# Ledger of designs, part 143: peptides against a protein of PDB entry 5ONS

Target 1, 181 residues: chain A of PDB entry 5ONS
Amino acid sequence: MFKKFDEKENVSNCIQLKTSVIKGIKNQLIEQFPGIEPWLNQIMPKKDPVKIVRCHEHIEILTVNGELLFFRQREGPFYPTLRLLHKYPFILPHQQVDKGAIKFVLSGANIMCPGLTSPGAKLYPAAVDTIVAIMAEGKQHALCVGVMKMSAEDIEKVNKGIGIENIHYLNDGLWHMKTYK

## One batch from the design tools (peptide; made by RFdiffusion4, then SolubleMPNN)

Design b2_p26_3_s2 (from b2_p26_3, 8 letters changed)
Fold by OpenDDE base, seed 3:
Structure b2_p26_3_s2 (fold): chain B 181 residues (1-181), chain A 26 residues (1-26)
Amino acid sequence: as target 1 above (181 residues)
Amino acid sequence: MQPLQERPPVDVEALLELSKLPLDDY
């Protein structure tokens, strides 16, 4: 999603959200990520304005005090930014790739099934379309936010093709967009 | 899990260095 993203070229505008819209978004976030509920007032304090940065290709980035929190495309599901996920790693279920897959993940490549079933990988139960954090062996901070293209069960059984789509990865265009006010 | 907000910041550079590892280090 952000492989060729540049803040100067791909940001269209920024809007401040009304209270009613913010409430709706908070409810959506709790629905998608139930574990975030106790932390949501800390992440999105009532006193702080919430903004959406509108980008090309129908991308929207949710921000508070210039911090990039979540993004979505075409009004689809929200994804946490890696910066938020590093602070709150429990927002997403995790999958761990093997060492050999790391360089490909960090180049923006989709994650192939063997990278999730090989020694050093850890594959946890997850349904298709689940948004997941991609972890490296021995690391506590995600390399990537992805989407399961196959269930964990099917990844193990079939062990071929794209297991997880790479949506946002460390050092992509969104990562380089540190803040936006 | 608890948030990292009160913990030392992430060593992002160390994570990025993983992309530079040769295949034999995998």
Scores: peptide ipSAE 0.277, ipTM 0.734, DockQ to the pose 0.045
Fold by OpenDDE base, seed 5:
Structure b2_p26_3_s2 (fold): chain B 181 residues (1-181), chain A 26 residues (1-26)
Amino acid sequence: as target 1 above (181 residues)
Amino acid sequence: MQPLQERPPVDVEALLELSKLPLDDY
């Protein structure tokens, strides 16, 4: 989603949200990520304005105090930014890739099934379309935010093709954006 | 409000160094 993204070229505008809209978004975030509820007042304090940065290709980025928190495309599900996920790694379920897959993940490539089933990888139960954090062995900060394109069960059984779609990865265009006020 | 439970700062350079590992998959 952000492989060719540049803040100067791909940001269209920024809007400040009304309280009612913020409440709706918070409820949606809790629905998507139930475990975030106890933390949401810390992540999005009531006293702080919430903004949406609108980008090309129907990408929207939710921000508080210039911090990029979540993003979505075409009013689909929200994804946490890696910067937020690094602070709160429990927001997403995890999948771990083997060492051999890391180079490709960090280039924006989708995660192939062998990279999730080989020694050093850890594949946890997850349904298709689940948003997941992609981890590396021995590391506690996510490399990537992805979406399951196959169930964990099918990844193990079929062990061929795209297991997880790479949505946002370390050092992509969104990562480089850092802040927006 | 829950107490602050943020993770330690990410070492981006250390993570990016993982890209230099041998290619075993793909």
Scores: peptide ipSAE 0.247, ipTM 0.707, DockQ to the pose 0.040
Fold by OpenDDE base, seed 2:
Structure b2_p26_3_s2 (fold): chain B 181 residues (1-181), chain A 26 residues (1-26)
Amino acid sequence: as target 1 above (181 residues)
Amino acid sequence: MQPLQERPPVDVEALLELSKLPLDDY
């Protein structure tokens, strides 16, 4: 999603959200990420305005105090930014890729099934379309935010093709967009 | 799992260095 993203070229505008819209978004976030509920007031304090940075390709980035928190495309599901996920790693279920997959993940490539089933990888139960954090062995911070294109069960059984779609990865265009206020 | 807000900042370089691992480890 952000492989060729640049703030200067791909940001269209920024709008401050109405209270009703913010409430709806918060409810959606809790629905998507139940574990975030106790932390949501810390992440999105009531006193602070919530903004949407509108980007090309119908990408919207949810921001508070200039911090990029979540993003979505075409009013689809919200994804946490890696920056937020690094602070709150429990927002997403994890998957661990093997060493060989790391280079590809960090290039924005989709995660292939063998990179999730081979030695060094750890595949945890997850349904298709689940938003997941992609981890590397021995690291506490996610490399990537992805979406399960197959269930964990199917990844193990089929072990071929795209297991996880790479949505946002370390050092992509969104990562380089540190703040927007 | 607890938030890492008060944890050491992300070592981006350390993460990126993982991309330099030999591909034969795949």
Scores: peptide ipSAE 0.243, ipTM 0.714, DockQ to the pose 0.044
Fold by OpenDDE base, seed 4:
Structure b2_p26_3_s2 (fold): chain B 181 residues (1-181), chain A 26 residues (1-26)
Amino acid sequence: as target 1 above (181 residues)
Amino acid sequence: MQPLQERPPVDVEALLELSKLPLDDY
Protein backbone atom coordinates (compact mmCIF):
# COMPACT_ATOMS: atom_id res chain seq x y z
CA MET B 1 0.00 0.00 0.00
CA PHE B 2 2.88 2.40 0.76
CA LYS B 3 5.69 1.12 -1.48
CA LYS B 4 5.55 4.26 -3.63
CA PHE B 5 4.07 6.54 -0.99
CA ASP B 6 5.60 9.95 -0.39
CA GLU B 7 4.19 12.48 2.06
CA LYS B 8 4.80 15.45 -0.22
CA GLU B 9 3.18 13.85 -3.24
CA ASN B 10 0.48 11.60 -1.81
CA VAL B 11 -1.10 13.62 1.02
CA SER B 12 -4.16 15.57 -0.11
CA ASN B 13 -5.51 17.22 3.03
CA CYS B 14 -6.03 16.90 6.77
CA ILE B 15 -9.31 17.25 8.66
CA GLN B 16 -10.13 17.42 12.35
CA LEU B 17 -12.85 14.99 13.36
CA LYS B 18 -16.00 15.75 15.30
CA THR B 19 -16.58 14.10 18.67
CA SER B 20 -19.30 11.83 17.30
CA VAL B 21 -17.04 10.57 14.53
CA ILE B 22 -14.22 9.96 17.00
CA LYS B 23 -16.59 7.94 19.18
CA GLY B 24 -17.56 5.81 16.21
CA ILE B 25 -13.94 5.21 15.28
CA LYS B 26 -13.03 4.26 18.84
CA ASN B 27 -15.85 1.73 18.91
CA GLN B 28 -14.70 0.29 15.60
CA LEU B 29 -11.13 0.02 16.88
CA ILE B 30 -12.31 -1.87 19.96
CA GLU B 31 -14.34 -4.22 17.77
CA GLN B 32 -11.38 -4.88 15.49
CA PHE B 33 -8.78 -5.00 18.26
CA PRO B 34 -10.35 -5.97 21.60
CA GLY B 35 -6.99 -5.89 23.35
CA ILE B 36 -6.67 -2.16 22.67
CA GLU B 37 -9.61 -1.16 24.88
CA PRO B 38 -7.64 -0.62 28.13
CA TRP B 39 -5.06 1.45 26.24
CA LEU B 40 -7.31 3.47 23.96
CA ASN B 41 -7.57 6.45 26.32
CA GLN B 42 -3.78 6.59 26.45
CA ILE B 43 -3.44 6.28 22.67
CA MET B 44 -6.31 8.68 21.96
CA PRO B 45 -6.81 10.96 24.98
CA LYS B 46 -10.23 12.65 25.12
CA LYS B 47 -8.66 16.10 25.40
CA ASP B 48 -6.61 15.71 22.22
CA PRO B 49 -8.00 16.40 18.76
CA VAL B 50 -8.15 13.50 16.34
CA LYS B 51 -7.30 14.17 12.70
CA ILE B 52 -7.58 12.26 9.46
CA VAL B 53 -4.85 12.74 6.90
CA ARG B 54 -6.39 12.04 3.51
CA CYS B 55 -4.06 10.58 0.93
CA HIS B 56 -4.23 9.41 -2.65
CA GLU B 57 -5.71 6.00 -3.45
CA HIS B 58 -8.42 6.60 -0.84
CA ILE B 59 -5.98 6.11 2.05
CA GLU B 60 -6.82 7.77 5.36
CA ILE B 61 -4.41 8.02 8.29
CA LEU B 62 -5.74 8.58 11.80
CA THR B 63 -3.52 10.90 13.83
CA VAL B 64 -3.40 12.30 17.37
CA ASN B 65 -0.89 15.01 18.29
CA GLY B 66 0.91 14.39 15.02
CA GLU B 67 1.39 10.67 15.70
CA LEU B 68 0.26 8.32 12.96
CA LEU B 69 -1.83 5.69 14.70
CA PHE B 70 -4.01 3.81 12.22
CA PHE B 71 -4.74 3.82 8.52
CA ARG B 72 -7.43 2.46 6.23
CA GLN B 73 -8.26 2.35 2.55
CA ARG B 74 -11.70 2.98 1.06
CA GLU B 75 -13.33 2.95 4.49
CA GLY B 76 -12.20 -0.63 5.04
CA PRO B 77 -10.76 -1.98 8.27
CA PHE B 78 -8.25 0.03 10.25
CA TYR B 79 -4.64 -1.12 10.37
CA PRO B 80 -2.24 0.01 13.07
CA THR B 81 0.91 1.75 11.91
CA LEU B 82 4.13 -0.08 12.69
CA ARG B 83 5.08 2.80 14.96
CA LEU B 84 1.97 2.24 17.07
CA LEU B 85 2.32 -1.54 16.87
CA HIS B 86 5.88 -1.33 18.16
CA LYS B 87 4.58 0.45 21.26
CA TYR B 88 1.61 -1.89 21.65
CA PRO B 89 2.61 -5.20 20.04
CA PHE B 90 -0.44 -7.02 21.40
CA ILE B 91 -2.87 -5.04 19.21
CA LEU B 92 -2.56 -7.67 16.47
CA PRO B 93 -2.19 -11.41 16.43
CA HIS B 94 1.31 -12.40 15.38
CA GLN B 95 2.77 -14.55 12.64
CA GLN B 96 6.49 -15.24 12.42
CA VAL B 97 8.40 -15.63 9.17
CA ASP B 98 11.63 -17.54 8.78
CA LYS B 99 14.95 -15.76 8.30
CA GLY B 100 14.88 -16.32 4.56
CA ALA B 101 11.61 -14.44 4.14
CA ILE B 102 12.74 -11.29 6.00
CA LYS B 103 14.56 -9.74 3.05
CA PHE B 104 11.52 -10.08 0.83
CA VAL B 105 9.09 -8.78 3.47
CA LEU B 106 11.25 -5.66 3.84
CA SER B 107 11.06 -5.15 0.08
CA GLY B 108 7.26 -5.14 0.24
CA ALA B 109 6.73 -8.66 -1.07
CA ASN B 110 3.79 -10.76 0.02
CA ILE B 111 4.56 -13.59 2.43
CA MET B 112 4.56 -16.96 0.72
CA CYS B 113 3.29 -20.03 2.53
CA PRO B 114 6.70 -21.74 2.82
CA GLY B 115 8.01 -18.74 4.74
CA LEU B 116 5.31 -19.42 7.35
CA THR B 117 5.62 -23.22 7.57
CA SER B 118 9.40 -23.71 7.43
CA PRO B 119 11.72 -24.19 10.40
CA GLY B 120 12.15 -20.86 12.14
CA ALA B 121 8.66 -19.68 11.22
CA LYS B 122 5.73 -19.77 13.64
CA LEU B 123 2.20 -19.97 12.31
CA TYR B 124 -0.63 -19.27 14.73
CA PRO B 125 -4.35 -19.89 14.22
CA ALA B 126 -5.93 -17.10 12.20
CA ALA B 127 -8.84 -16.85 9.79
CA VAL B 128 -8.64 -15.44 6.29
CA ASP B 129 -8.74 -11.62 6.20
CA THR B 130 -7.31 -11.32 9.73
CA ILE B 131 -4.93 -8.39 10.13
CA VAL B 132 -1.67 -9.68 11.60
CA ALA B 133 1.73 -8.52 12.76
CA ILE B 134 4.58 -10.14 10.84
CA MET B 135 7.45 -10.94 13.17
CA ALA B 136 11.01 -11.78 12.21
CA GLU B 137 12.64 -14.93 13.48
CA GLY B 138 14.71 -13.98 16.52
CA LYS B 139 13.38 -10.40 16.72
CA GLN B 140 10.80 -8.78 18.98
CA HIS B 141 9.47 -5.96 16.79
CA ALA B 142 7.14 -6.39 13.84
CA LEU B 143 8.52 -6.02 10.32
CA CYS B 144 5.16 -5.72 8.65
CA VAL B 145 1.42 -5.36 9.03
CA GLY B 146 -0.30 -7.90 6.83
CA VAL B 147 -3.59 -9.58 6.01
CA MET B 148 -4.15 -13.33 5.98
CA LYS B 149 -5.02 -14.37 2.42
CA MET B 150 -5.46 -17.95 3.56
CA SER B 151 -6.40 -19.33 6.94
CA ALA B 152 -3.53 -20.67 9.01
CA GLU B 153 -4.97 -24.13 8.43
CA ASP B 154 -4.96 -23.68 4.67
CA ILE B 155 -1.42 -22.28 4.71
CA GLU B 156 -0.28 -25.48 6.40
CA LYS B 157 -2.26 -27.76 4.08
CA VAL B 158 -1.63 -26.06 0.76
CA ASN B 159 1.79 -24.61 1.58
CA LYS B 160 1.92 -22.82 -1.76
CA GLY B 161 1.12 -19.30 -2.92
CA ILE B 162 0.49 -16.11 -0.99
CA GLY B 163 -0.27 -16.76 2.66
CA ILE B 164 -0.22 -13.16 3.85
CA GLU B 165 -0.54 -9.92 1.91
CA ASN B 166 2.05 -7.28 2.82
CA ILE B 167 0.19 -4.04 3.60
CA HIS B 168 2.70 -1.90 5.52
CA TYR B 169 6.35 -2.76 6.13
CA LEU B 170 9.34 -1.32 7.92
CA ASN B 171 11.01 1.46 5.93
CA ASP B 172 8.13 1.93 3.47
CA GLY B 173 6.64 5.32 2.61
CA LEU B 174 4.31 5.36 5.63
CA TRP B 175 7.21 4.51 7.96
CA HIS B 176 9.15 7.48 6.62
CA MET B 177 6.15 9.70 7.36
CA LYS B 178 7.23 10.03 10.98
CA THR B 179 4.73 12.67 12.13
CA TYR B 180 2.02 14.89 10.67
CA LYS B 181 0.81 18.06 12.49
CA MET A 1 2.17 -13.68 22.34
CA GLN A 2 3.70 -10.52 23.77
CA PRO A 3 2.53 -9.35 27.18
CA LEU A 4 0.19 -6.40 27.67
CA GLN A 5 2.84 -3.71 27.97
CA GLU A 6 4.14 -0.68 26.16
CA ARG A 7 7.51 -1.37 24.60
CA PRO A 8 10.66 0.73 24.31
CA PRO A 9 11.66 2.34 21.01
CA VAL A 10 12.67 0.06 18.17
CA ASP A 11 16.20 -0.22 16.87
CA VAL A 12 15.22 0.10 13.24
CA GLU A 13 18.76 -0.35 12.00
CA ALA A 14 19.00 -3.70 13.75
CA LEU A 15 15.86 -4.87 11.96
CA LEU A 16 16.93 -3.50 8.59
CA GLU A 17 20.27 -5.29 8.87
CA LEU A 18 18.32 -8.53 8.55
CA SER A 19 17.66 -7.68 4.92
CA LYS A 20 21.40 -7.70 4.24
CA LEU A 21 22.01 -11.22 5.49
CA PRO A 22 22.84 -13.84 2.88
CA LEU A 23 20.08 -16.38 2.32
CA ASP A 24 22.52 -19.27 2.27
CA ASP A 25 23.51 -18.58 5.86
CA TYR A 26 20.24 -20.08 7.00
Scores: peptide ipSAE 0.250, ipTM 0.715, DockQ to the pose 0.052

Design b2_p26_3_s3 (from b2_p26_3, 8 letters changed)
Fold by OpenDDE base, seed 2:
Structure b2_p26_3_s3 (fold): chain B 181 residues (1-181), chain A 26 residues (1-26)
Amino acid sequence: as target 1 above (181 residues)
Amino acid sequence: MQPLLEAPPVDVEALLELSKLPLDDY
């Protein structure tokens, strides 16, 4: 989603959200990420305005105090930014890729099934379309946010093709934005 | 699990270092 993304070229505008819209978004976030509920007021304090950075390709980035928190495309599900996920790693279920897959993931490549089933990888139960954090062995910080294109069960059985779609990865265009006020 | 609010991003630096390696090394 952000492989060729540049803040200067791909941001259209920024709008401040109304209270009712914020409430709806918070409810959606809790529905998507139940574990975030106790922390949501810390992440999105009531006193702080919530903004949407509107980008090309119908991408919207949710921000509070300039921090890029979540993003979505075409009013689809919200994804946490890696910067937020690094602080709250439990927001997403995890999948661990092998060492060999890391560099490809960091180039924006989708995660192939063998990278999730090989030694050094750890595959956890997850259904198709689940948003997941891509982890590496011995690392606490996710390198990628992805979407399961196959169930964990099917990844193990078929072990061929795209297991997880790469949505947002370290050093992509979103990562480089850092903040936006 | 608990938030990593004050944890230094040491893993991020290490991961980004891996991105500098040639792709053919894997």
Scores: peptide ipSAE 0.445, ipTM 0.820, DockQ to the pose 0.045; fails the geometry check
Fold by OpenDDE base, seed 4:
Structure b2_p26_3_s3 (fold): chain B 181 residues (1-181), chain A 26 residues (1-26)
Amino acid sequence: as target 1 above (181 residues)
Amino acid sequence: MQPLLEAPPVDVEALLELSKLPLDDY
């Protein structure tokens, strides 16, 4: 989603959200990520305005105090930014890739099934279309946010093709954006 | 579960360094 993203070229505008819209978004976030509920007031304090940065390709980035928190495309599900996910790693279910997959993931490549079933990888139960954090062995911070294109069961059985779609990864265009006020 | 509030994230630099290594190093 952000492989060729540039803040100067791909951001269209920024809008401040009304209270009713913010409430709706918070409810959606709790529905998508139940584990975030106790922390949502810390992440999105009631006193602070919530803004949406509108980008090309129908991408919207949710921001508070300049911090990029979540993004979505075409009014689909919200994804946490890696910067938020690094602070709150429990927002998403995890999948772990092997060491050999790291270089490819950080180039924006999708995660192939063998990278999730090989020694050093850890595959956890997950249905298709589940948003997941991509982890590496011995690391607490995710290197990628992805979407399951196959169930964990099918990844293990078929063990070929795209297991997880790469949505947002370390050092992509969104990562380089850092803040927006 | 508790947040990881220490900044910068300790693993980011290490992960980026791994991305620079040849694939045959693993």
Scores: peptide ipSAE 0.431, ipTM 0.816, DockQ to the pose 0.045
Fold by OpenDDE base, seed 5:
Structure b2_p26_3_s3 (fold): chain B 181 residues (1-181), chain A 26 residues (1-26)
Amino acid sequence: as target 1 above (181 residues)
Amino acid sequence: MQPLLEAPPVDVEALLELSKLPLDDY
């Protein structure tokens, strides 16, 4: 989603949300990520304005105090930014790739099934379309936010093709954006 | 569930060192 993203070229505008809209978004975030509820007031304090940065390709980025928190495309589900996910790693269920897959993930490549089933990888139960954090062995910080293209069960059984779609990864265009006010 | 509010950036730095070449989605 952000492989060719550039803040200067791909941001269209920024709007400040009304209180009622913010309330709706918070409820949606809790629905998507139930574990975030106790922390949501810390992440999005009531006193702080919430903004949406509108980008090309129907991408929207939710921001508070210039921090990029979540993004979505075409009114789809919200994804946490890696910067937020690094602070709150439990927002997403995890999958762990093997060492060999890391360099490909960080190049924007989708995660192939063997990278999730080989030694050093850890595959956890997850259904198709689940948004997941991609982890590496011995690391607490995710290297990628992805979407399951196959169930964990099918990844193990088939062990061929794209297991997880790469949505947002370290050093992509969104990562480089850092902040926006 | 516990946030990593004071976690060191070592993981990010180490991971970023592995980011070298742009590749197509597979």
Scores: peptide ipSAE 0.434, ipTM 0.806, DockQ to the pose 0.043
Fold by OpenDDE base, seed 3:
Structure b2_p26_3_s3 (fold): chain B 181 residues (1-181), chain A 26 residues (1-26)
Amino acid sequence: as target 1 above (181 residues)
Amino acid sequence: MQPLLEAPPVDVEALLELSKLPLDDY
C-alpha cells in the first residue's frame, strides 16, 4: 500500500474530525481490535483533536497530535501503523516468518507460504482476511502489517502461493512519514 | 498485556542483517 508512497507527493489534505465521527471510529476500532479498548483513551485522549490525513489511492491515515495511529483504504478495515503496533504489540495476532523471508518482507513482497512453515517460522491459527503482525524470532517489534490471504490451516496444507499480503512494512513510505501535523 | 510506551528504537539495518544470519545463529 505504501511502497511508492511519499508524504509530499501523495498526501492530499488533512481534516479535523467532529466528535461524533471520532466516537464512531473509536467504536469501530474496539470492534476490530478488542484488546485496544482499555488503552484507547491513552492513544486517543478526549482532549486531543483527531485528524484524517487523506492520501492518494483512497488512503486515509488517522492521527492524534501528529502521531500516525491507524490507516485504511477505500473505507475498508483499519490497520494499525507499525509505530502504534510497536507500542501496543497485542493489538494484532502475530505470525512469525523465517529469517530468509525478512529481506523480502522489508522490500514490500507478499509472504509466501514456505516462509511461514519453514524452520524458524511460527504459524498461529488465523482465518482468511485476518489482519496480522509479521514478526521475526526473538523480536518484539513487528516488521510488517499484513492480511491473511489463506487460513493458517490452508497455509500448512497447501504450502504454496501467497499466505499473507504485505500491507505496511518497515521503511515504506508510511514509516518514513513518522509524524504529520 | 501492557504497552511498550518507551519501546526502544527499531533498527531496520539490524533486522536486515538478521536475515543474512544462519537459523542457528538467531
Scores: peptide ipSAE 0.154, ipTM 0.716, DockQ to the pose 0.043

Design b2_p26_3_s4 (from b2_p26_3, 8 letters changed)
Fold by OpenDDE base, seed 1:
Structure b2_p26_3_s4 (fold): chain B 181 residues (1-181), chain A 26 residues (1-26)
Amino acid sequence: as target 1 above (181 residues)
Amino acid sequence: MQPLLETPPVDVEALLALSKLPLDDF
């Protein structure tokens, strides 16, 4: 999603959200990510305005005090930014790639099944279309946010093709954006 | 579960180094 993204070229505008819209978004976030509920007041304090940065290709980024928290495309599901996920790693279910897959993930490549089934990888139960954090062995901070293109069961069985779509990764255009006031 | 609030995230440099990416990206 952000492989060719540049803040100067791809951001259109920024709007401050109404209280009713914020309430709806918070409810959606809790529905998508139940583990976030106890932390939502810390992530999105009531006293702080919530903004949406509107980008090209119908991308929207949810921000509080300049911190990039979540993003979505075409009013689809919200994805956490890596910056938020680094603070709250439990927001998403995890998948772990092997060491050899790291460089490819960080180039924006989709995660192939062998990178999830090989020694050093860990594949956890997950359905198709589940938003997941991509982890590496011995690391607490995710390197990528992805979407399961196959179930974990099918990844193990077929062990060929795209297992997880790469949505957001370290060193992509969203990562480089850092903050937006 | 508890949040990881250290700044910068400790693993980011290591992950970028493993991929031979620039270390000034974070």
Scores: peptide ipSAE 0.458, ipTM 0.804, DockQ to the pose 0.048
Fold by OpenDDE base, seed 4:
Structure b2_p26_3_s4 (fold): chain B 181 residues (1-181), chain A 26 residues (1-26)
Amino acid sequence: as target 1 above (181 residues)
Amino acid sequence: MQPLLETPPVDVEALLALSKLPLDDF
């Protein structure tokens, strides 16, 4: 999603959200990510304005105090930014890739099934279309936010093709967008 | 579970170093 993203070229405008819209978004975030509920007031304090940065290709980035928290495309599900996920790694279910897959993920490549079933990888139960944090062997911080294209069960059984779509990865265009006020 | 408070995240530099490696494992 952000392989060729540039803040100067791809950001259209920024809008401040109304209280009712913010409440709706918070409820959606809790529904998508139940583990965020105890932390949501810390991440999105009631006193702080919530903004949406509108980008090309129908991308929207949710921001508070200039911090990029979540993004979505075409009014689909919200994804946490890696910057938020690094602070709150439990927001998403995890999948772990082997060491060999890391450099490919960091080039924007999709995660192939063998990179999730090989020694050093850890495949956890997850349904198709689940948003997941891609972890590296021996690391605490996610290198990618992805979407399951196969269930964990099917990844193990088929062990061929794209297991997880790479949505946002460390050092992509969104990562380089550190803050937006 | 508790948030990770270290900023910058400790693994980021190590992970970014891997992005500079050749993609020769295919």
Scores: peptide ipSAE 0.454, ipTM 0.822, DockQ to the pose 0.043
Fold by OpenDDE base, seed 5:
Structure b2_p26_3_s4 (fold): chain B 181 residues (1-181), chain A 26 residues (1-26)
Amino acid sequence: as target 1 above (181 residues)
Amino acid sequence: MQPLLETPPVDVEALLALSKLPLDDF
């Protein structure tokens, strides 16, 4: 989603949200990520305005005090930014890739099944379309946010093709954006 | 479950260093 993204070229506008819209978004975030509920008032304090940065390709980024928190495309599900996920790693279920897959993930490549089944990888139960944090062995901070394109069960059985779609990764265009006020 | 609020995140630099590796079979 952000491999060729540039803030200067791909941001269209920024809008401040009404209180009613913010309430709806918060409810949606709790529905998508139940584990976020106790922390949502810290992430999105009631006193602080919430903004949406509208980008090309129907991308929207949710921001508070300039911090990029979540993004979505075409009114789809919200994804946490890596910057938020690093602070709150429990927002998403995890998958762990092997050491060999890391460099490809960090180039924006999708995650192939062998990178999830090989020694050093850890594959956890997850259904198709689940948004997941991609982890590396011995690391607490995700290198990527992805979407399961196969179930964990099918990844193990088939063990070929794209297991997880790479959505947002360290050092992509969204990572470089850092803040937006 | 507790937040990780250290700045910068401890693993980021180590992970980013791996992006400089050659992609021979990409």
Scores: peptide ipSAE 0.488, ipTM 0.835, DockQ to the pose 0.043
Fold by OpenDDE base, seed 3:
Structure b2_p26_3_s4 (fold): chain B 181 residues (1-181), chain A 26 residues (1-26)
Amino acid sequence: as target 1 above (181 residues)
Amino acid sequence: MQPLLETPPVDVEALLALSKLPLDDF
């Protein structure tokens, strides 16, 4: 999603959200990520304005005090930014790639099934279309946000093709966009 | 679960180094 993203070229505008819209978004976030509920007031304090940065390709980034929190495309599901996910790693279920897959993931490549079934990888139960945090062995901070293109069960059985779609990764265009005030 | 509030995140530099990516975005 952000492989060719540049703040200078791909941001269209920024809007401040009304209280009613913010409430709706918060409810949606709790529905998508139940584990966020106890922390949502810390992440999005009521006193702080919430903004949406509108980007090309129908991408929207939710921000509070310049911090990039979540993004979505075409009013689809919200994804946490890596910067938020690093603070709250429990927002998403995890999958762990092997060491060899790291450099490819960080180039924006999709995660192939063997990178999830090989030694050093850890594959956890997850349905197709689940948004997941991509982890590396011995690390607490995700290197990528992805979407399961196959179930964990099918990844193990088939062990061929794209297991997880790479949506957002360290050093992509969104990562470079540290803040937006 | 408790949040990880350390800034910068401890693993990011290591991950970028493993991938031979620039560290200026850390």
Scores: peptide ipSAE 0.487, ipTM 0.821, DockQ to the pose 0.049

Design b2_p26_4_s1 (from b2_p26_4, 11 letters changed)
Fold by OpenDDE base, seed 2:
Structure b2_p26_4_s1 (fold): chain B 181 residues (1-181), chain A 26 residues (1-26)
Amino acid sequence: as target 1 above (181 residues)
Amino acid sequence: DEVLEELEKEMEPDKEEIEKALKEAE
């Protein structure tokens, strides 16, 4: 989603959200990520304005005090930014790729099934379309936010093709955006 | 940013391979 993303070229505008819209978004976030509920007031304090950075390709980024928190495309599901995920690692279920897959993940490649079933990888139960944090062998922090394109069960059984779609990865355009006020 | 520093440290061992892969992917 952000492989060719550049803040200067791909940001269209920024709007401050109405309180009613913010409430709706918060409810959606809790629905998507139930574990975030106790932390949501810390992540998005009531006193702080919530802004949407509108980008090309119908990408929207939720920001609070310049911090990039979540993003979505075409009013689809929200994804946490890696920066937020690093602060709150439990927001997403995890999957772990092996060492060999790291370079491909960081190039924006989708995660292939063998990278999730090989020694050094760890595959955890997850349904199709689940948004997941991509961990890596020997690394503490998530490298990528992805979406399960196959269930964990099918990844193990089929062990061929795209297991997880790479949505947002370390050092992509969103990562380099850092802040937006 | 402590997290960023930690991430950079974690990525250091793979830096060369990562850079190569990124270059090839361009």
Scores: peptide ipSAE 0.121, ipTM 0.729, DockQ to the pose 0.069
Fold by OpenDDE base, seed 5:
Structure b2_p26_4_s1 (fold): chain B 181 residues (1-181), chain A 26 residues (1-26)
Amino acid sequence: as target 1 above (181 residues)
Amino acid sequence: DEVLEELEKEMEPDKEEIEKALKEAE
């Protein structure tokens, strides 16, 4: 989603949200990520304005005090940014790729099944379309936010093709954006 | 940023491979 993204070229505008809209978004976030509810007031304090950064390709980024928190495309599900995920790693279920897959993940490549079934990888139960944090062998912080294109069961069974779609990864265009006020 | 510092340390051993992969992906 952000492989060729550049803040100067791909950001259209920024809108401050009304209170009613913010409440709706918070409810949606709790629905998607139930574990975030106790932390949501810390992540999005009531006193702080919430903004949407509108980008090309129908991408929207939710921000508070310049911090990039969540993003979505075409009003689909929200994804946490890696920067938020690093602070709250429990927001997403995890999958772990082997060491050899790291360079490919960080180039924006989709994650192939062998990278999830090989020694050093850890594959946990997850259904198709589940948004997941991609961990890596020997690393403590998530390298990528992805979406399951196959169930964990099918990844193990078939072990061929794209297991997880790479949505947002370390050092992509969104990562380099850092802040927006 | 403490997290960024930790990430940089974690990724340092793979820096060369990462840079190569990024160049090839362009």
Scores: peptide ipSAE 0.103, ipTM 0.717, DockQ to the pose 0.069
Fold by OpenDDE base, seed 4:
Structure b2_p26_4_s1 (fold): chain B 181 residues (1-181), chain A 26 residues (1-26)
Amino acid sequence: as target 1 above (181 residues)
Amino acid sequence: DEVLEELEKEMEPDKEEIEKALKEAE
């Protein structure tokens, strides 16, 4: 989603959200990420304005005090930014790729099934379309935010093709955006 | 940023391989 993303070229505008819209978004975030509920007031303090940065390709980034928190495309589900995920790693369920897959993940490649079933990888139960944090063998912090394109069960059984779609990864255009005020 | 520093340290051993992969992917 952000492989060729550049703040100067791909940001269209920024709008401040109304209170009612913010409330709706918070409820949606809790539905998507139940574990975030106790922390949501810290992440999105009531006193602070919430903004949406509108980007090309129907991408929207949710921000508070310039911090990039979540993003979505085409008004689909929200994804946490890696920067937020690093602060709150429990927001997403995890999957772990093996060491050999790291370089490909960081190039924006989708995660292939063998990279999730091989020694060094850890595959946890997850349904199709689940948003997941991509961990890596020997690394403590998430390298990528992805979406399950196959269930964990099917990844293990079929063990071929794209298991997880790479949505946002370390050092992509969103990562380098860092802040937006 | 402590988290960023830790992340950079974690990725340091793979830096060369990552750079190579990025170049090949272009």
Scores: peptide ipSAE 0.124, ipTM 0.736, DockQ to the pose 0.069
Fold by OpenDDE base, seed 3:
Structure b2_p26_4_s1 (fold): chain B 181 residues (1-181), chain A 26 residues (1-26)
Amino acid sequence: as target 1 above (181 residues)
Amino acid sequence: DEVLEELEKEMEPDKEEIEKALKEAE
């Protein structure tokens, strides 16, 4: 989603959200990520304005005090940014790729099944379409936010093809955006 | 940013491979 993303070229505008819209978004976030509820007031303090950075290709980034928190495309589900995920790693279920897969993930490549079933990888139960944090062997911080294209069960059984779609990864255009005020 | 510093340390050993992969993906 952000492989060729550049803040200067791909950001269209930024709008401050109304209170009612913010409430709706918060409810949606809790629905998507139930574990975030106790932390939501810390992540999105009531006193702080919430903004949406509108980007090309129907990408929207939710920001508070310049921090990039969540993003979505075409008004689909929200994804946490890696920067937020690093602070709150429990927001997403995890999958772990082996060491050899790291370079491919960080190039924006989708995660292939063998990278999730090989020694050093850890595959946890997850349904198709689940948004997941991609961890890596020997690393403590998530490298990528992805979406399960196959269930964990099918990844293990078939062990061929795209297991997880790479949505946002370390050092992509969103990562380098850092802040937006 | 403590988290960023930690992440950079974690990624340092793979820096060359990462850079190579990024170039190849362009």
Scores: peptide ipSAE 0.103, ipTM 0.726, DockQ to the pose 0.070

